Peptides against a protein of PDB entry 4N7V. Designs and how they scored, part 86

Target 1, 222 residues: chain A of PDB entry 4N7V
Amino acid sequence: TLRSITSPLVAHRLKPIRQKTKKAVVSILDSEEVCVELVKEYASQEYVKEVLQISSDGNTITIYYPNGGRGFPLADRPPSPTDNISRYSFDNLPEKYWRKYQYASRFVQLVRSKSPKITYFTRYAKCILMENSPGADFEVWFYDGVKIHKTEDFIQVIEKTGKSYTLKSESEVNSLKEEIKMYMDHANEGHRICLALESIISEEERKTRSAPFFPIIIGRKP

## One batch from the design tools (peptide; made by RFdiffusion4, then SolubleMPNN)

Design b2_p18_3_s2 (from b2_p18_3 with F7E E8M E15L E18L)
Fold by OpenDDE base, seed 4:
Structure b2_p18_3_s2 (fold): chain B 222 residues (1-222), chain A 18 residues (1-18)
Amino acid sequence: as target 1 above (222 residues)
Amino acid sequence: EEELEEEMEELEEELEEL
């Protein structure tokens, strides 16, 4: 099943974006829907031959073929769904569309990993918890130029000198120079605080059932 | 954004059906 290889994409709270590649254009719309436009070149003009429009919660997929499958000239936005429209639930999506859905899902997940959910300014750094899940990315930009980027899989460190390295285990973290450990300790504290705040804010969102509180900024740059 | 473009191009190349 599609569910065995991916979860429904989640585009909530993401800003509109349009990313063009050679064969596709992926967009997050103002509606937080996701569109995959499949692009073909013909006579030095790019045409959209197929569009997958995915709901913000990933559960509904609308597939259509512009101009009855003849294609529509590539523009600054997806073509309107007018021809050969099919609507599927996530669990009923035909297998032939699974790769395209996965493409959209990976794009959304990538955008989420770069989308601030919580920005927290400390005395020493700008800390950012991102929207991706599970294990949201966490970035720490120290005002002196040190950067720490935590993901579910690794920790990347960029030192003041520009020296960059990746840590993948606790043993590697423990082998750090003492001066770098100080940055790591601060990053970890900022991360803990952001996770705690995320939990509290999410609970309040649930209670109020109003507009989303995220993204949020805590503190200000010194 | 440039990093995003590169990452998505790599992802596109992995998708034979695109």
Scores: peptide ipSAE 0.039, ipTM 0.730, DockQ to the pose 0.036
Fold by OpenDDE base, seed 1:
Structure b2_p18_3_s2 (fold): chain B 222 residues (1-222), chain A 18 residues (1-18)
Amino acid sequence: as target 1 above (222 residues)
Amino acid sequence: EEELEEEMEELEEELEEL
């Protein structure tokens, strides 16, 4: 099943974006829907041959073929659906579209990993918890130029000198110089605080039927 | 944006190999 290889994509709170690649253009719309435009080139002109429009919660997929399948010239936005429109639920999506859905999902995941959910300013750094899940990315931009980027899989450190390295184990983290450990300790504390705030705010958001609380900014740059 | 484009191109190649 599609569910065995991916979960429904979640595009809520993502800003509109349009990303072109060789074979596709993927967009997040103002509606937070996700569109995959399948592109083919003919006579030095790109044409959209197929469009997958996916709801913000990933559960509904609308597929259409512009201009009766002849294609429509690539533009600054997806072509309007005209003919050959099909609508599927996530669980009823034909297998032939699974790769295209997965492409959209991966794009959304990538955008989420770069989308601030919580921005927290400390005395020493700008901390950012991202929208991706599980294991949201966490970035710390120290005002003195040090950067720490935490993912579920690794920690990347950029020192003041511009030296960069990736840590993938606790042993490597424990082997850090004392001066770098101080930055790591601060980053970890900022991360803990952001996760705590996320939990509290999300619970309050659940209790209310108001507009989304995220993204949120805590504190101010000194 | 450029970094995202590169990552998406890699994802396209991965999807084609499957």
Scores: peptide ipSAE 0.039, ipTM 0.724, DockQ to the pose 0.036
Fold by OpenDDE base, seed 5:
Structure b2_p18_3_s2 (fold): chain B 222 residues (1-222), chain A 18 residues (1-18)
Amino acid sequence: as target 1 above (222 residues)
Amino acid sequence: EEELEEEMEELEEELEEL
């Protein structure tokens, strides 16, 4: 099943974006819907042949073929659905569309990993917890130029000199120079605080059932 | 289908550069 490969994408709170590649354009709309436009070139002109429009919660997929499948000239936004419209639930999506859905999902995941959910200013750094899940990315921008980027898979460190390295194990973290450990300790504390606040805020959102509280900014830059 | 996988990789690289 599609569900065994991926979960429904979640585009809530994401800003509109449009990314073009050679064969596709993927967009997050103002409505927080996600569109995959399949592009084909004919006589040096790009045409959208197929569009997958996915709801913000990933559960509804609308597929259409612009201009009766002849294609519509590529523009700055997806073409309006007019011809050959099909609507599917996530669990009823035909297998032939699964890869295209996964494409949209990966795009959304990447955008989420770069979308601030919580921004926390400390005395020494700007900390940012991102929207991706599980294991949200966490970035720490120290005011002196040091950067730490934590993902589920690794920790990247950029030192004041511009020297960059990636840590993939606790042993590598433990082998860091003491001066770098100080930055890591501060980053970890900021991360802990952001995760705690995320939990509290999310629970309050659930109770109030109001407009989203995220993204949120905590503290002020010194 | 195989072509889409390459396109996904390209897209991922482009997004990481943002």
Scores: peptide ipSAE 0.038, ipTM 0.689, DockQ to the pose 0.031; fails the geometry check
Fold by OpenDDE base, seed 2:
Structure b2_p18_3_s2 (fold): chain B 222 residues (1-222), chain A 18 residues (1-18)
Amino acid sequence: as target 1 above (222 residues)
Amino acid sequence: EEELEEEMEELEEELEEL
């Protein structure tokens, strides 16, 4: 099943973006819908041959073929649907479209990993918790130039000297120089605080059923 | 399918640079 290889994408709270590759253009719209435009080149002009439009919650997929499959010239936004529109639920999406859905999903997940959910200014650093899940990315920009980037899979450190390295195990973290451990301790504290605030704020959002509270900024740069 | 997988990797690389 499609669900066995990916979950429905979640594009809520993401800013509009349009990313072009050689064979596709993927967009997040103002409506928070996600569009995949499949591109073909003909006579030195790019044409959109197929469009997948996915709802912000990932559960509805609308597929259409511009100009009856002849294609529509690539523009600054997806072509409007005309005739022969198909609509599917996530669980009823034909298998032939699964890789294209996964393409959209990966794009959205990557955008989420770069989208601030909580920005928290400490005495020493700007901390940012991102929108991706599970295990949201967490970045710490120390005012002295040190950077720590935490993901689910690794921790990247950039030292004052510009020396950069990646840590993939607890053993490697424990082997850090004492000076770097101080930065890591501060990063971990900032991370803990952001996660706690995320939980509290998300619960209040659920109760109020209001407009999204995120993204939020806590404190200010010194 | 392989062509789409390559494009997915390219897209990820391009987006990481943004």
Scores: peptide ipSAE 0.038, ipTM 0.692, DockQ to the pose 0.031

Design b2_p18_3_s3 (from b2_p18_3, 9 letters changed)
Fold by OpenDDE base, seed 4:
Structure b2_p18_3_s3 (fold): chain B 222 residues (1-222), chain A 18 residues (1-18)
Amino acid sequence: as target 1 above (222 residues)
Amino acid sequence: KEEEEKEEEELKKKLEEL
């Protein structure tokens, strides 16, 4: 099943963006829907032959073929659906479209990993918890130039000297020199606080059913 | 507000790396 390969994409709170590749254009719209436009070149002109429009929660996929499959000239936005529209739920998406959905999902996850959910200023650093899940990226920008980037898979450290290295295990983290451990400890504390705040704010958001509370900024640069 | 604008600019820069 598609679900065994990927979860439904989540584009909530993401800003509009349009990214072109050789074969496709992927967009997040103002509506927070995600569009994959499949592009074909003909006579030195690019045409959109197929569009996958995915709902912001990833659960509904609308597929259409512009101009009855003849294609529509590539523009600054997806062509409007006119006829020959198919609508699928995530679990009913035909297998032939799974790769395209996965592409959209990966793009959205990448955007989410770069989209601040919580920005938290400490005495020593700017901490940023990102929108991606599970295991949101967490960046710490120390005011003295040290940088720490935590992902689900690794921790990247950039020292004041510009020396960069990646840690992939707890043993490697534990083997850090003492001065770097201090930065790591601060980063971990900032991370803990951001996760705690995320939980509290998300719960309050759920209770109030108000407009999204995120993204938020906590504190100020000293 | 100013910090939010700076954060948006930083995000735009990061998104250019997609």
Scores: peptide ipSAE 0.021, ipTM 0.625, DockQ to the pose 0.015
Fold by OpenDDE base, seed 1:
Structure b2_p18_3_s3 (fold): chain B 222 residues (1-222), chain A 18 residues (1-18)
Amino acid sequence: as target 1 above (222 residues)
Amino acid sequence: KEEEEKEEEELKKKLEEL
């Protein structure tokens, strides 16, 4: 099943974006829906042959073929659906569309990993907890030039000298130079605070059922 | 604006790998 290889994409709180590749254009709309436009080139002109429009919660997929499959010239936004529209639930999506859905899902996950959910300014750094899940990315931009990027899989460190390295285990973290450990300690504290605040704010958001509280900014840049 | 453009370019590079 599609569910065995991916979960429904979640595009809530994402800003509109349009990214072109050789074979497709992927967009997040103002409605937080996700569109995948299948692009074909003919006589040096690009045409949209197929569109997948995915709901913000990933559960509904609308598929249509512009101009009866002849294609519509690529523009600054997806072509409007006209005729021959098919609508599927996530669990009923035909297998022939799974790759395109996965493409959209990966795009959304990438956007989420770069979308601030909580920005926290400390005395020493700008800390950012991202929207992706599980294990949201956490970035720390120290004002002196050190950068730490935490993901579920690794920690990347960029030192003042521009030296970059990746840590994949606790043993590697423990082997860090004392100077770098201080940055890591600060990053970890900022991360803990952001996670705690995320939990508290999310609970209040759930209770209030109002407009999203996120993204939020905490503290002030020194 | 410059930071947003850099973030968009980084995103674009990562998307080209997908």
Scores: peptide ipSAE 0.025, ipTM 0.649, DockQ to the pose 0.022
Fold by OpenDDE base, seed 5:
Structure b2_p18_3_s3 (fold): chain B 222 residues (1-222), chain A 18 residues (1-18)
Amino acid sequence: as target 1 above (222 residues)
Amino acid sequence: KEEEEKEEEELKKKLEEL
C-alpha cells in the first residue's frame, strides 16, 4: 500500500513556494494545497501534461490532464483543472501515481525543515525549531557567528572561522573541543525548551480548537 | 528578500538531490 511507503503529506502553515526541476514543478499554494506539475518539452516549449493537486492534509488527490491531455504551456502557476479530473483518497490512489505523491511528500518535508515553527531568542543565540517531523530540524545562530544545525541524522557545526564539519555519532560529539561543547550545551538547552513549549502549545491548540498558534516567536534579539 | 532568495536557492539545491 502507499501507506506502507509514506504517510500523507502535511502542508499546514507552509508559505507558498514554487520549485522547478527538469521534469516537474512542485508548488505549495496559498490554500496550502500541493501541486505536482509533470512537464514535457516540445519544440523548445515546456508543457504541463499532468497535474496532481494534493490537499493540505495529504488525504485527497485530484489528478487532471490540462487541455484534454495535449498539455498546457508552463506558467507561473498550475493550470486550472478543466479536463479529465479524477479524485482519489490517499488509500485509493492508483499505484501509477505513488512515485509522484512521494515526490510531493519529499518536497513538503524539505520545505517543513526550513519553515520556522518556534523561534526562540536567548542571550547568545537565535534558536529555531522547524516544522518537519518526527525529528524536527533545530538551528542555532549564535550572535558571534557560530552556527549549529541539528537534524535527525546529523549535527552540523560552523565555527567563527567558517570551518564547517558534520557530526554523525555521539562519539564525535564527545570529541568536540571544549569551546565548541559550550555552544553545543547552549544549543541543546534551547532545543529542550523549544520541544517543551511545542508540546504545551500543541496541547492547548487541541483543547481550544482555535486558529493555529504556530509559528511563534519567543523573546527578542538582545 | 535576500534571506528568502537564499532559502529558495537552498531548497532548489536540495530538491535537485531528491
Scores: peptide ipSAE 0.026, ipTM 0.653, DockQ to the pose 0.023
Fold by OpenDDE base, seed 2:
Structure b2_p18_3_s3 (fold): chain B 222 residues (1-222), chain A 18 residues (1-18)
Amino acid sequence: as target 1 above (222 residues)
Amino acid sequence: KEEEEKEEEELKKKLEEL
């Protein structure tokens, strides 16, 4: 099943974006829907032959073929659906569309990893917890130029000198120079605080059933 | 705007790897 390969994508709170590749254009719309436009080139002109429009919660997929399948010239936004529209639930999506859905899902997950959910200013750094899950990306931009980027898979460090390296194990983290450990300790504390605040705020958001509380900014740059 | 442009460029690079 599709569900055994991927979960429904979640595009809530994401800003609109449009990204073109050779074969496709993927967009997050103002409505927080996700569109995959399949592009073909004919006589040096690009045409949209197929569109997958996915709801913000990933559970509904609308598929249409612009201009009766003849294609519509590629523009700055997806073509509007006119005729020959099919609508599917996530669990009823035909297998022939699974790869395209997975592409949209990976794109959304990437956008989420770059979308601030919590921005937290400390005395020494700007900390940012991102929207992706599980294991949201966490970035720390120290005011002196040091950067730490934590993901589920690795920690990237950029030192004041511009020296950059990636850590993939606790052993590597423990082998850091003492001066770098101080930055790591601060980053870890900021991360802990952001995760705690995310939990508290999310619970209050659930209770209130109001407009989203996120993204949120805590404190200000000194 | 400048931060958004940098984020978009990073996203472009990562998307090309997909």
Scores: peptide ipSAE 0.025, ipTM 0.648, DockQ to the pose 0.022

Design b2_p18_3_s4 (from b2_p18_3, 6 letters changed)
Fold by OpenDDE base, seed 4:
Structure b2_p18_3_s4 (fold): chain B 222 residues (1-222), chain A 18 residues (1-18)
Amino acid sequence: as target 1 above (222 residues)
Amino acid sequence: EEEEKEFEEELKEELESL
């Protein structure tokens, strides 16, 4: 099943974006829907032959073929659905579309990993908890030029000198120079605070059932 | 911002690899 390979994509709170490749254009719309436009070139013009429009929660996929499959000239936005529209749930999506859905999902996940959910300014750094899940990316930009990027899989450190390295185990973290450990300690504290705030804010969102509280900015740049 | 440019480049690279 598709579910055995990926979960439904989640595009909530993502800003609109449009990214073109040779074969496709992927977009997050103002509606937070995700569109994959399959592009073909003919006579030096690019045409959209197929569109997958995925709901913001990833559970509904609308597939259509512009101009009855003849294609629509590539524009600055997806063509409107008009001809031969098919609607599928995530669980009944035909297998022939799974790869395209996965493409959209990976794109959304990447965007989420770069989309601030919580920005927290400390005395020493700008800390950012991202929207991706599980294990949201966490970035710390120290005002002196040090950068720490934490993911579920690794920690990347960029020192003042521009020296960059990746840590993948606790032993490697423990082997850091004392100076770098100070930055790591601060990053970890900022991360803890962001996670705590995320939990609190999410609970309040649930209670109020109002507009989303995220993204949020805490503190200000010194 | 430099951060936005880096983001766009990363997105491009990822999309080209898919």
Scores: peptide ipSAE 0.024, ipTM 0.622, DockQ to the pose 0.023
Fold by OpenDDE base, seed 5:
Structure b2_p18_3_s4 (fold): chain B 222 residues (1-222), chain A 18 residues (1-18)
Amino acid sequence: as target 1 above (222 residues)
Amino acid sequence: EEEEKEFEEELKEELESL
């Protein structure tokens, strides 16, 4: 099943964006819906042949073929659904569309990894917890120029000198110079605080059923 | 606008690597 290889994408709280690749254009709309436009080139003109429009919660997929399948010229936005419209739930999506859905999901996950959920200013750094899940990205921008970027898979360090390296194991983290460990300790503390606040805020958001609390900014830059 | 362009270029590079 599709569910065995991916979960429904979640585009809530994401800003509109449009990204063109060689064969597709992927967009997050103002409505927080996600569109995948499949692009074909004919006589040096690009045409949208197929569109997948996915709801913000990922559970509804609308598929249509612009201009009766002849294609519509690529523009600054997806073409309107006018011809050959089909609507599917996530669990009823035909297998032939799974790859395209996965593409949309990966794009959304990438955007989420760059979308601030919590911004936390400390005495020494700007800390940012991102929207991606599980294992949200966490960035720390120290005011002295050091940067730490934590992902589920690695930790990237950029030193004051501009020297950059990636840590992929606990052993490598433990082998850091003492000076860098101080930055890492601060980053880890900021990360812990952001995760704790995320949990508390999310619970209150659930209880109140109000407008989204995120993104949130905590503290001020010194 | 410059920050948005940098963001778009970064997304493009990462998306092409997927």
Scores: peptide ipSAE 0.023, ipTM 0.618, DockQ to the pose 0.024
Fold by OpenDDE base, seed 3:
Structure b2_p18_3_s4 (fold): chain B 222 residues (1-222), chain A 18 residues (1-18)
Amino acid sequence: as target 1 above (222 residues)
Amino acid sequence: EEEEKEFEEELKEELESL
């Protein structure tokens, strides 16, 4: 099943964006829907031959073929749906579209990993918890130039000298020099606080059923 | 516009790897 290889994408709170590759254009719309436009070239002009429009919660996929399948010239936005529109739920999406859905999902996940959910200023650093899940990316920009980037899979460290390295195991973290461990300890504390705040704020959002509280900024740069 | 362009450029290389 599609669910065995990916979860429904989540585009809530993401800013509109439009990115072109050789074979496709992917967009997050102002409606927070996600569009994948499949592009073909003919006579030095690019045409959109197929569009997947995915709801912000990833559960509904609308597929259409612009201009009766002849294609529509590539423009600054997805072409409007025409006749012969197909609508699917996530669990009923035909297998032939799974790869395209996965592409959209990976793009959205990438955008989420770069979209601030919580910005927290400490005495020593700007901490940023991102929108991706599970295991949201966490960045710490120390005011003295040290940077730590935590993901679910690794920790990247950039030292004051510009020396950069990646840690993939607990043993590598434990082998750090003492001065870097101090930065790591601060980063871990900032991370814990951001996760705690995320939980509290999310619970209040659930209770109030109002406009989203995120993204949020806590504190200020010294 | 400007913020959108900066963000689009940041993701360009990563998007091509998908």
Scores: peptide ipSAE 0.023, ipTM 0.623, DockQ to the pose 0.025
Fold by OpenDDE base, seed 2:
Structure b2_p18_3_s4 (fold): chain B 222 residues (1-222), chain A 18 residues (1-18)
Amino acid sequence: as target 1 above (222 residues)
Amino acid sequence: EEEEKEFEEELKEELESL
């Protein structure tokens, strides 16, 4: 099943964006829907031959073939749906579209990993917790130029000298220079605080059922 | 719009790897 490969994508709170590749254009719309436009070149012009429009919660997929399958010239936004529209639930999506859905999902996951959910200014750094889940990315930009980027899979460090390296195990973290450990300790504290605040704010958001509280900014740059 | 453009440029390389 599709569900065994991926979960429904979640595009809530994401800003509109449009990214072009050689074979596709993927967009997040103002409606927070996600569109995958399949592109083909003909006579030095790019045409959209197929569109997958996915709801913000990932559960509904609308598929259409612009201009009766002849294609529509690639523009700055997805072409309008035609009369021949197919609509599927996530669990009823034909297998032939699964790869395209996965592409959309990966794109959304990537965008989420770069979309601030919580920005927290400390005395020493700008900390940012991202929208992706589980294990949201966490970035720390120290005002002196040090950067730490935490993901579920690794920690990237950029030192003042511009030296960069990636840590993939606790052993590697423990082998850090003492001066770098101080930055890591601060980053970890900022991370803990952001996670705690996320939990509290999310609970209040759930209770109020109002407009989204996120993204939020806590504090200010010194 | 400027922020969007910068964001789009940052994601381009990663998107093409998909």
Scores: peptide ipSAE 0.023, ipTM 0.622, DockQ to the pose 0.024

